# Designs tried in a protein design run: peptides against a protein of PDB entry 3T6J. Part 30

Target 1, 375 residues: chain A of PDB entry 3T6J
Amino acid sequence: PIVESYIGFIESYRDPFGSRGEFEGFVAVVNKAMSAKFERLVASAEQLLKELPWPPTFEKDKFLTPDFTSLDVLTFAGSGIPAGINIPNYDDLRQTEGFKNVSLGNVLAVAYATQREKLTFLEEDDKDLYILWKGPSFDVQVGLHELLGHGSGKLFVQDEKGAFNFDQETVINPETGEQIQSWYRSGETWDSKFSTIASSYEECRAESVGLYLCLHPQVLEIFGFEGADAEDVIYVNWLNMVRAGLLALEFYTPEAFNWRQAHMQARFVILRVLLEAGEGLVTITPTTGSDGRPDARVRLDRSKIRSVGKPALERFLRRLQVLKSTGDVAGGRALYEGYATVTDAPPECFLTLRDTVLLRKESRKLIVQPNTRLE
Target 2, 372 residues: chain A of PDB entry 3T6J as posed
Amino acid sequence: PIVESYIGFIESYRDPFGSRGEFEGFVAVVNKAMSAKFERLVASAEQLLKELPWPPTFEKDKFLTPDFTSLDVLTFAGSGIPAGINIPNYDDLRQTEGFKNVSLGNVLAVAYREKLTFLEEDDKDLYILWKGPSFDVQVGLHALLGHGSGKLFVQDEKGAFNFDQETVINPETGEQIQSWYRSGETWDSKFSTIASSYEECRAESVGLYLCLHPQVLEIFGFEGADAEDVIYVNWLNMVRAGLLALEFYTPEAFNWRQAHMQARFVILRVLLEAGEGLVTITPTTGSDGRPDARVRLDRSKIRSVGKPALERFLRRLQVLKSTGDVAGGRALYEGYATVTDAPPECFLTLRDTVLLRKESRKLIVQPNTRLE

## One batch from the design tools (peptide; aimed at target 1 P82 A83 R267)

Design b2_p14_8_s3 (made by RFdiffusion4, then SolubleMPNN; from b2_p14_8, 4 letters changed)
Fold by OpenDDE base, seed 3:
Structure b2_p14_8_s3 (fold): chain B 375 residues (1-375), chain A 14 residues (1-14)
Amino acid sequence: as target 1 above (375 residues)
Amino acid sequence: MFVAGDVYPVVRAP
């Protein structure tokens, strides 16, 4: 078998300032069969990058073909086991040296296992569809999230010699219509500038890329879906995201106004964006469970994903990228923290919904990592 | 990094 591993200070999610890495490590075996899907995605990546909602001037100057493999994890040491990884986490290195992507296939396989009777916050009519397509939709989302999410976008930089990696006279900010007015100086990084919001902001960008690009027919084709199946995968992917946005409230601490999980904060932000789009795209309805206690249902109108959802996400995603590229911390913080704010204001009453989420919370799953052997 | 939060919630911030 082909063995892959990494070890070191990799992810900075645990650092309040987003800079200091957590020590992590894993050992895994390559799943050749599953890796083939991701290789097809890699083959189309350069073209798909052009579909992202920002000018080429805000994208990497040169596409560097990365590796993308599916891994069966034998052991993982860290705060938690991810579903996918994109490394290195340094944007400058991603731009100049390239990157590597992995999908932790057996972790995803476990995640695919859902018990219908325990599935919370979905309409009954959606549960079977959700169970059926959650796995395949995750494969799509993880692939897009890592490869085209974390792997996309350009940082505008002035180096130590004063040279810019962009033409100051010709590059235009698509949001303002003006020339670029801010950038990263020598020694400044994404994490150092955006600090407390850096990790979650980047995850939000990556998740948004996944939702946005999964609407592209070529993406679904790469993963082997067409016709009604493709539409169902899209629907379930978006449905999962809006549901996750509600579930995310578990990881918000009202007393400290803090989020405890970067990805979940990101998913809540996306939920807020899609709720803001209105027109019945997303509806969260408080209900009463069979036990007589509070419950809730999330409804996504599939017929409005392209007409309402996509444009809203497009505008939001473009803003995320522009603010990231230009190092506009003030603008980025205002945008992101605005959507990440949790209040009890109507009509959503998110703090009240949080109580419902906590009430319906499932016990945390424990992943046991046994020895393996050749038989 | 992508994490399926509904299945594997991880607290990564204080």
Scores: peptide ipSAE 0.030, ipTM 0.691, DockQ to the pose 0.161
OpenDDE base, seeds 1, 2, 4, 5: peptide ipSAE 0.026, 0.030, 0.029, 0.031; ipTM 0.678, 0.647, 0.661, 0.679; seeds 1, 5 fail the geometry check

Design b2_p14_8_s4 (made by RFdiffusion4, then SolubleMPNN; from b2_p14_8, 5 letters changed)
Fold by OpenDDE base, seed 3:
Structure b2_p14_8_s4 (fold): chain B 375 residues (1-375), chain A 14 residues (1-14)
Amino acid sequence: as target 1 above (375 residues)
Amino acid sequence: MALAGDVYPVVRAP
């Protein structure tokens, strides 16, 4: 078997300032069959990058073909095991040297083993479809998230010699209609500038890219979905995201006004964006469970994903990218923290919903690291 | 960067 591993100070999610890496490591075996799907996605990456909702001037100047591999994890040492990885974590290196993507396939398989009777916050009519397509839809999401999410966008930089990596006279900010007024100076990085929101903000951008691009027929075709199946995969992917946004409330600490998990905060932000879009796209309804205790249902109108959801996500995603590219910390913080704020204001009453989420909390899943034997 | 669902605790089999 082909074995891959890494070890070192890699991810900074546990650093409140997003700068210090946690020491982690893994050993994994390459899943050749699943890797082939991701290779097809890589082959289309350059074209798909053009579908993202920002001008080419905000995208990387030169496409660098990345690696993408599906891995079955044998051992993982760290505070948590991810579903996918994009490295290195330095945007400058991603722009100039390239990057590698991995999907931890067997981790995904465990995550999707949900019993129907324990599935919370979905309409009864959606449960079977959700169970059927959760795995495949998340494979699509992971692929897009890593490759085209984390792997997309340009940072505007002025180097130590005063040279810019963009034309100051011709590049226009699509949000303001003006010339670029801010950028990263020498020694400034994404993490150093955006600090406390950097990790979650970037995860939100990557998740949004996944939702946005999964609507593209070519993406579904790459993963082997056509016709009704493709539409179901899209629906379940979006449904999973809005559900995750509700579940995310578990990881909010009201007393400290902070989030304890970057991806969950990101998913809540996306939920807020899609709720703001209105027009009946997303509805969260408090209910009473069969046990007489509080419950809730998330409904996503399938027919409004393209007409309402996509435009809302497009605008939001563009704003995220523009603010990231220009190093506009003030604007970025205002935007992101605005959507990340959790209050009990009507109609959503998110703090009340949080109580419901906690009440309906499932037992934490454990991943047991396997032994591997050659027969 | 990594995509995480729920942060799953990694338990080593004894």
Scores: peptide ipSAE 0.112, ipTM 0.726, DockQ to the pose 0.627
OpenDDE base, seeds 1, 2, 4, 5: peptide ipSAE 0.077, 0.083, 0.098, 0.036; ipTM 0.704, 0.732, 0.726, 0.652; seeds 1, 4, 5 fail the geometry check

## One batch from the design tools (peptide; aimed at target 1 I87 F138 Q141 H150)

Design b2_p15_1 (made by RFdiffusion4)
Pose (drawn by RFdiffusion4):
Structure b2_p15_1 (pose): chain A 372 residues (1-112, 116-375), chain P 15 residues (1-15)
Amino acid sequence: as target 2 above (372 residues)
Amino acid sequence: FAGTYQFDTGELPPA
């Protein structure tokens, strides 16, 4: 459609429980030129789902070209203006018929070297160069194969299923599936506090995972002297964000104040656990003399160490999502999401530095439409 | 579930 639109109580992020949605609405025009560069990603999107760490029976049944667009925003009502979105928020529909992927083009044009804190003098160079371009990649993957992948196991009214039980097996355990989503049950209704952050984490992780693929970069025009940087800046940005996320964690209440930031911190911790000197947090000192930190990500070890930590992670997340296993999902997540002062990082002590170097986000003014 | 993508500083608010 020339004009794209949507509204309702949709994103559930701000419900302390995680079920009730916050009202919003938007009207934006579809840009053509930048959309083809996405519809391309949609065309070849079918294959990639099978590159995911879980078998095809643990994925959605068919596939689709649900849609991927680039929208110049006119009116976005509500608390915030996301860079991209995958909706409608009803999973059942995501599997049965489809969903949509939205990359807002003109919001970007808004959001783009001393404020590059927790990086090195190198790095920030590659950051300034490849941040913008890589942003499209990460978003595309986050929206398309982030939430586009995965399958829910639901018990329909009768004792039957939405799938064939005897032929489905859990790779982690080896047994046959003993858990699932029963009638009336949904992602938020079960995982609740964690559902948003958990699902986002999965999406971003698939983002990096498939951001390692030559094809996708060929779609975004990255290869050779190009294919490097973008991937690096992407991962580096992910680990840095994992560091900045401490600001949005409340230690007194042992509570996270956001899904995205928390998820990013989790991915950071998983990478740190992979070890092998791939990632480091150094309690440095800024030129101003105050405290500071430098995030060190060895790029040569990306495929040899980091990727395995990823696909094992995604495999577990997805496995626990399909069977709807809350016990395992939490134990696997809230453990990763835990914040403590234990070395050789001391995140409790780092958080202060993160707050000192903290940033306050900008404001986006919006135009109106007068009736003549 | 409605998946969204946010910037490094988070989701940007309207003025």

Design b2_p15_1_s1 (made by RFdiffusion4, then SolubleMPNN; from b2_p15_1, 9 letters changed)
Fold by OpenDDE base, seed 4:
Structure b2_p15_1_s1 (fold): chain B 375 residues (1-375), chain A 15 residues (1-15)
Amino acid sequence: as target 1 above (375 residues)
Amino acid sequence: MTLVFEFEEGILPPA
């Protein structure tokens, strides 16, 4: 078997300033069968990058074919086991040297297992569909999130000699219609500039890319979904995201006005974006559980995903990228923190919903990793 | 960068 491993100070999620990496490592075995789908995704990556809602000038100048592998993890040492990984985490290296993507296949397999009776916040009519397609939709989302999310976009840089990696005269900011007015100076990085919001912001961008591109038929075809199945995968992927946005409230600390988990914050932001889109796309309804205690239901109107959801996400995602590319911290912070704000304002009353989320919270879930053997 | 979603409590399948 092909064994892969990595070790070092890699992910900065636990640093409040998003700069210092946590020591992490894994040992895994390549799952060749599952890697095939991701290889097809890689083969289509250059084309799919063009589908992202920003001009080519905001994308990497040269497409560098990355590695993408499905891994069965034997041992993962860290604060949490991810479903997918994209490395390195430095955008400058990603755009000049390339990157590697992995899907932690056996981790996803655990995630696929869902008991219907424990599935919270979904309509009864959606539960079976959700259970059926959660796994497949996760595969799609992870692939897109890593490869085309974290693997996309360009940072505008002025080097130490004063040279720009973009044409100042011709590159236009699609949001303003003007020339580029800000960029990264020598020594500045995504994390150093965006600091406290950098990790969550980037995760939000990556998740948004996943949702946005999963609507593309080519993506679903790569993963082997067509017709009604493809539509169900799309629906469940979006449904999972909006549900996750609600669940995310668990990781918000009202007293400190902060988030304890970057991905969950990102998912809440996406929920807010989709709620803002209106038109009945997403509805969160407080209910009463069978136990007589507060509950809630998330409803996603399938028919509104493309007509309402996609345009909203498109605009939002473009803004995320433009602000990232130009190093516009003020604009980026204003945008992101605006959506990341949790209040009890009607109609959503998110702080009240948080109480419901906490009430319905299950005990801490553990992942136990087994040994393997060769015969 | 990583993607982290929900997991059910259990044992991961072997490689």
Scores: peptide ipSAE 0.054, ipTM 0.689, DockQ to the pose 0.247
OpenDDE base, seeds 1, 2, 3, 5: peptide ipSAE 0.033, 0.030, 0.034, 0.032; ipTM 0.740, 0.721, 0.722, 0.721; seeds 1, 2, 5 fail the geometry check

Design b2_p15_1_s2 (made by RFdiffusion4, then SolubleMPNN; from b2_p15_1, 7 letters changed)
Fold by OpenDDE base, seed 3:
Structure b2_p15_1_s2 (fold): chain B 375 residues (1-375), chain A 15 residues (1-15)
Amino acid sequence: as target 1 above (375 residues)
Amino acid sequence: MTLTVSFETGILPPA
């Protein structure tokens, strides 16, 4: 078997300033069969990048073909096991040297296991569909999130010699209609500038890319979905995201006005964006469970994903990228923290919903790392 | 950078 591994200070999620990496490592075996889907996605990546909602001037100048493999993890040491990985974490290196993508296949397989009776916050009519397509939709989301999410976008940089990696005279900010007014100076990085919001902001961008591009027929074809199946995969992927946004409230600490998990904060932000779109796209309804205690239901109108959801996500995603590219920390913070704010204001009453989420919280799964043998 | 699933799976950093 082909063995993959890494070890070192990799992810900075546990650093409040997003600078210091957590020491982690894994040993895994390449799953060749599952890697084939991601290889097809890589083959289409250059074209799919053009579908993202920002001008080519805000995308990487040169496409560098990355590796993308599915891995069966034998051992993982760290505070948490990811579903996917994109490395290196330095945008400048991604632009000039390339990157590598990984899907942790057997970890995802564990994540796919859902008992219908324990599935919270969904309409009964959606539960069977959700259970059926959660796994396949996750494969799509992981692929897009890593490859075209983390792997997309350009940072505008002025180097130590004063040279720019963009044409200051011709590049226009699509949000303002003006020339570029800010950029990264020598020594400045994404993490150093955006600091406390950097990790969650980037995860939000990557998740948004996944939702946005999963609507593209070519993406679904790559993963082997056509017709009604493709539409169901899209629906469940979006449904999972809005549900995750509600579940995310577990990781908010009201007393400290603080989020404790970057990805969950990102998913809450996306939920807020889609709620803001209105027109009945997303509805969260407080209910009473069979036990007589508070419950809730999330509804997503399938027929409004393309007409209402996509345009809202497009605008939001473009803003995320433009602010990232230009190093506009003030604008980026205002945008992101605005959507990440949790209050008890009507109609959503998110703090009240948080109590419901905590009440309905399920025990975390214990991941038992396997032994492997040759037969 | 990584992608994590929802807390239902427990595949998350500690809170």
Scores: peptide ipSAE 0.026, ipTM 0.700, DockQ to the pose 0.396
OpenDDE base, seeds 1, 2, 4, 5: peptide ipSAE 0.026, 0.023, 0.026, 0.024; ipTM 0.680, 0.692, 0.700, 0.685; seeds 2, 4, 5 fail the geometry check

Design b2_p15_1_s3 (made by RFdiffusion4, then SolubleMPNN; from b2_p15_1, 8 letters changed)
Fold by OpenDDE base, seed 4:
Structure b2_p15_1_s3 (fold): chain B 375 residues (1-375), chain A 15 residues (1-15)
Amino acid sequence: as target 1 above (375 residues)
Amino acid sequence: MTLTVEFEEGILPPA
């Protein structure tokens, strides 16, 4: 079998300033069969990048074909086992040297195994659909998240010699209509500038790319979905995200006004964006469980995903990218922290909902890693 | 950068 591994100080999620990497490593086996979909996605990546809601001037100057492989992880040493990975984590290297993507297929396989009776916060009518399409939708989301999320966008840089990697005279900020007014100086990085919000912000951007591009027919086709199946995959992917946004409240610490998990914070932000869009797109309804204790239901109107959800996400995602590209920390922080704020304000009453989430919380999930043998 | 998803307790499929 083809074996892949990596080791080092890689992910900075556990650093409050988003800069210091945690020591991590894995050993995995390439799953050739499962890599096929991602290879097709890579083949379409250059075209799909153009579908993202920012001008080409905010995208990488030259498309560098990345590797994307589905891996069955044998051993993973770290604070948590991800479903997907994009490396390196330096944006400058991504745009000049390229990057690699992996999907941890067997991790996803475990994620696919959802027991209906344990599935919280969904309407009964959605549970079967969710169970059916959770796996396929995850494949789509992981692929898009890694390849076209983390793998997209350009940082505007002025090098040590004073040269810019963009034309100051012609590049226009799509949000302001003006020329670019800020950029990264030599030695400045995404993490160094955006610090405490860098990791979660980037995850939010990547997740948003996934939701946004999963609406594209070509994406669904690449993954082998057409017609009603494609629509169901889209619906479940979006439904999963809004549900995750609610579940995310578990990882918020009200007393410290902080988030303990970057991805979950990102998902909460997306939930807030979609709630703000209004028009009945997303509804969270407090209920009473069969045990007589508080519960909740998340509803997503599938008929409004494209008409209401997509435009809202488009605007938000563009803002994320523009602020990232220009190194506008003040603007980026204002935007992101605004959506990441958790209060008990009506109508959502998120702090109250958090109590419900905690009440319905399952025991800590564990993954037992496998062995392998030669036959 | 990574993506995390919700998963159930259990044994991962063998490679």
Scores: peptide ipSAE 0.066, ipTM 0.700, DockQ to the pose 0.246
OpenDDE base, seeds 1, 2, 3, 5: peptide ipSAE 0.057, 0.044, 0.063, 0.036; ipTM 0.747, 0.742, 0.742, 0.729; seed 5 fails the geometry check

Design b2_p15_1_s4 (made by RFdiffusion4, then SolubleMPNN; from b2_p15_1, 8 letters changed)
Fold by OpenDDE base, seed 4:
Structure b2_p15_1_s4 (fold): chain B 375 residues (1-375), chain A 15 residues (1-15)
Amino acid sequence: as target 1 above (375 residues)
Amino acid sequence: MTLTVAFEEGVLPPA
């Protein structure tokens, strides 16, 4: 078997400033069969990058074909096991040297094991569909998130010699209509500039890329979905995200006004964006459970994903990228923290919903290291 | 950088 491993100070999610990496490592075996669909995605990556909602000037100058493999994890030493990984965690290296993507297949398989009776916050009519397509939709999301999320975009940089990696005279900021007014100086990085919001912001961008590009027929085709199946995969992927945004409230600490998990914060932000789009796209309804205690239901109107959801996400995603590319920390913070704010303001009353989420919370699953053998 | 599933599914604890 092909064995993959990595070790070191890699992920900075546990650093409040997003700078210091946590020491972690894993050993995994390559799943060749499951890697095939990701290889197909890589083969289309250069073309799919052009579908992202920013000008080519905000994308990498030269496409560097990355590796993408599905891994079955044997052991993972760290604070938590991810579903996917994109490394290195330096945008400048990604755009000049390349990167590697992995999907942790057996981690995803564990996540797919959902009991219908324990599935919270969904309409009954959606539960069976959700259970059926959660796995496949998440495969799509992971692939897009890693390869075209973390693997996309350009940082505007002025090097130590004063040279720019973009044409200052011709490149226009699509949000302002003006020339580029800010960039990364020599020695500045994404994490060093955006600091406390860097990790969550980037995860939000990557998740948004997944939602946005999963609407593209070529993507679904790559993963082997056509017709009604493709539409169901899209629907469930979006539904999963909006549900995750509600679940995310567990990881908000009202007393400290902070988030304790970067990905969950990102998912809440996306929920807020889609709620803001209005027009009945997303609805969260407080209900009463069969036990007589508070409950809630999330509804996503599938007929409005393309007409309402996509444009809203497009605008938001473009703003995320533009602010990232230009190193506009003030603008980026204002945008992101605005959507990440949790209050009890109507109509959503998120703090009240948080109580419901906590009430319906299930015990944390423990992922146990598996055994393997040669056959 | 990573992608994680919902915490209820056992991946990545709070920071």
Scores: peptide ipSAE 0.077, ipTM 0.726, DockQ to the pose 0.363; fails the geometry check
OpenDDE base, seeds 1, 2, 3, 5: peptide ipSAE 0.064, 0.061, 0.060, 0.066; ipTM 0.726, 0.723, 0.723, 0.725; seeds 1, 2, 3, 5 fail the geometry check

Design b2_p15_2 (made by RFdiffusion4)
Pose (drawn by RFdiffusion4):
Structure b2_p15_2 (pose): chain A 372 residues (1-112, 116-375), chain P 15 residues (1-15)
Amino acid sequence: as target 2 above (372 residues)
Amino acid sequence: HAGSYYDDYWPENAP
């Protein structure tokens, strides 16, 4: 459609429980030139789902070209203006017929070297160069194969299923599936507090995982003297964001104030656990003399160590999502999401530095439409 | 679930 639109109580992020949605609405025009560079990603999107760490039976049944667009925003009502979105928020529809992927083109043109804190003098060069371009990649993957992948196991009214039980097996355990989503049950209704952050973490993780693929970069025009940097800046940005996320964590209440930032911290911790000097947090000192930190990500170890930590992670997340296993999901997540002062990082002590170097986000003014 | 992407310190709507 020339004009793209949508509205309702949709994103559930701001419900302390995680079920009730916050009202919003938007009207934006579809840009053509930048969209083809996405519709391409849609065309070859079918194969990639099978590259995910879980078997095809643990994925959605068919596939689709649901849609991927680039929208110049006219009116976005509500609290915020996301870079990209995958909707509608009803999972059942995501699997049965489809969903949509939205990359807002003109919001980007808004958001783009001393404020590059927690990096090194190198790095921030590659950051300034490849942040913008890589942003499209991460978004495309986050929206398309982030939430586009995965399958829910639901018990329909009768004792039957939405799938064949005897032929489905859990790779982690080896048994046959003993858990699932029953009638009326949904992602938010079960995982609740964690559902948003958990699902987002899965999407971003698939983002990096498939951001390691030559084909996607060929779609975005990255290869050779190119294919490096963008991937690096992407991962580096992910680990840095894992560091910045401490600001949005409330230690007193042992509570996270956001899904994306928490998820990013979780991915950071998983990478730190992979160890092998791949990632480091150094309690340095800024030129101003105050405290500071430098995030060190060894790029040569990306495929040899980091990737395994990822696909094992995604495999577990997805496995627990399909069967709807809350116990394992939480135990696996709230454990990773835990914030403490234990070394050799001391995140409780780092958080202060994160707050000192903290940033306050900008404001986006919006135009109106007068009737003549 | 409604998937949304927000970059680091992604901007907000002006009142």

Design b2_p15_2_s1 (made by RFdiffusion4, then SolubleMPNN; from b2_p15_2, 6 letters changed)
Fold by OpenDDE base, seed 4:
Structure b2_p15_2_s1 (fold): chain B 375 residues (1-375), chain A 15 residues (1-15)
Amino acid sequence: as target 1 above (375 residues)
Amino acid sequence: MTGVYYPDYWPVLAP
């Protein structure tokens, strides 16, 4: 078997300032069959990057073809096992040297094990569809999230010699219509500059890229979905994200006004964006469960994903990228923290919904090291 | 950076 491993102080999710890496290491085996699917996505990546809602000047100057492999994890030393990875973490290195993507296939397989009777917050009519397409939709989302999410965008930088990696005279900020007024100075990184919001903000951007690009027919074709199946995969992917935004409330600590999980915070932000879009796209309805206790239902109007959801996400995603590229911490913080704020204001009453989420939460699962054998 | 984390498998940050 082909064995891959990495080790070091890699991920900063456990650092409140998003800068200090946690010691992590894994050993995994390459799943060749699953890797072939992601190779097809890589082959289309350069073209798909052009579909993202920012000018080419805000994208990497040169596309560097990354690797994308599916891995079956044998051992993982760390606080948690991800479903996907994009490395290195430094945006400047991603821009100049390239990057690698991995999908942790056997981790995803564990996550796909959803029992219908335990599936919360969905309408009954959506449950069977959700169960059927959750796995495939996650494969799409993870692939897009890693490759075209984390693997996209450019940071505007002025180096120690005073040189810019962009043309100050010609590059225009699409949000303001003006020339670029801010950038990263020498020694400044995404994490150092955006600090407390950096990790979650980037995850939000990557998740948003996944939702946005999964609407592209070529993406679904790459993953082998056509016709009604493709539409169902899209629907379930968006539905899953909206549901995840509700589930995210478990990871909010009201007393400290903080989030305990970067990805879930990101998903809540996306939920807020889609709720703000209005027009009946997303509806969260408090209900009473069969047990007489509080419950809730999330509804996504399939017919409004493209007409209402996509434009809203497009605008939001563009703003995320522009603020990231320009190093506009003030603007970025205002935008992101605004959507990440959890209150009990109507109509959503998120703090009340949080109580419902906590009431309905499932027990945490344990990941056990798998065995290998000769056959 | 790591991509999708599922709630069931993620370490919770201290407040």
Scores: peptide ipSAE 0.034, ipTM 0.711, DockQ to the pose 0.293
OpenDDE base, seeds 1, 2, 3, 5: peptide ipSAE 0.032, 0.029, 0.033, 0.031; ipTM 0.699, 0.692, 0.700, 0.704; seeds 1, 2, 5 fail the geometry check

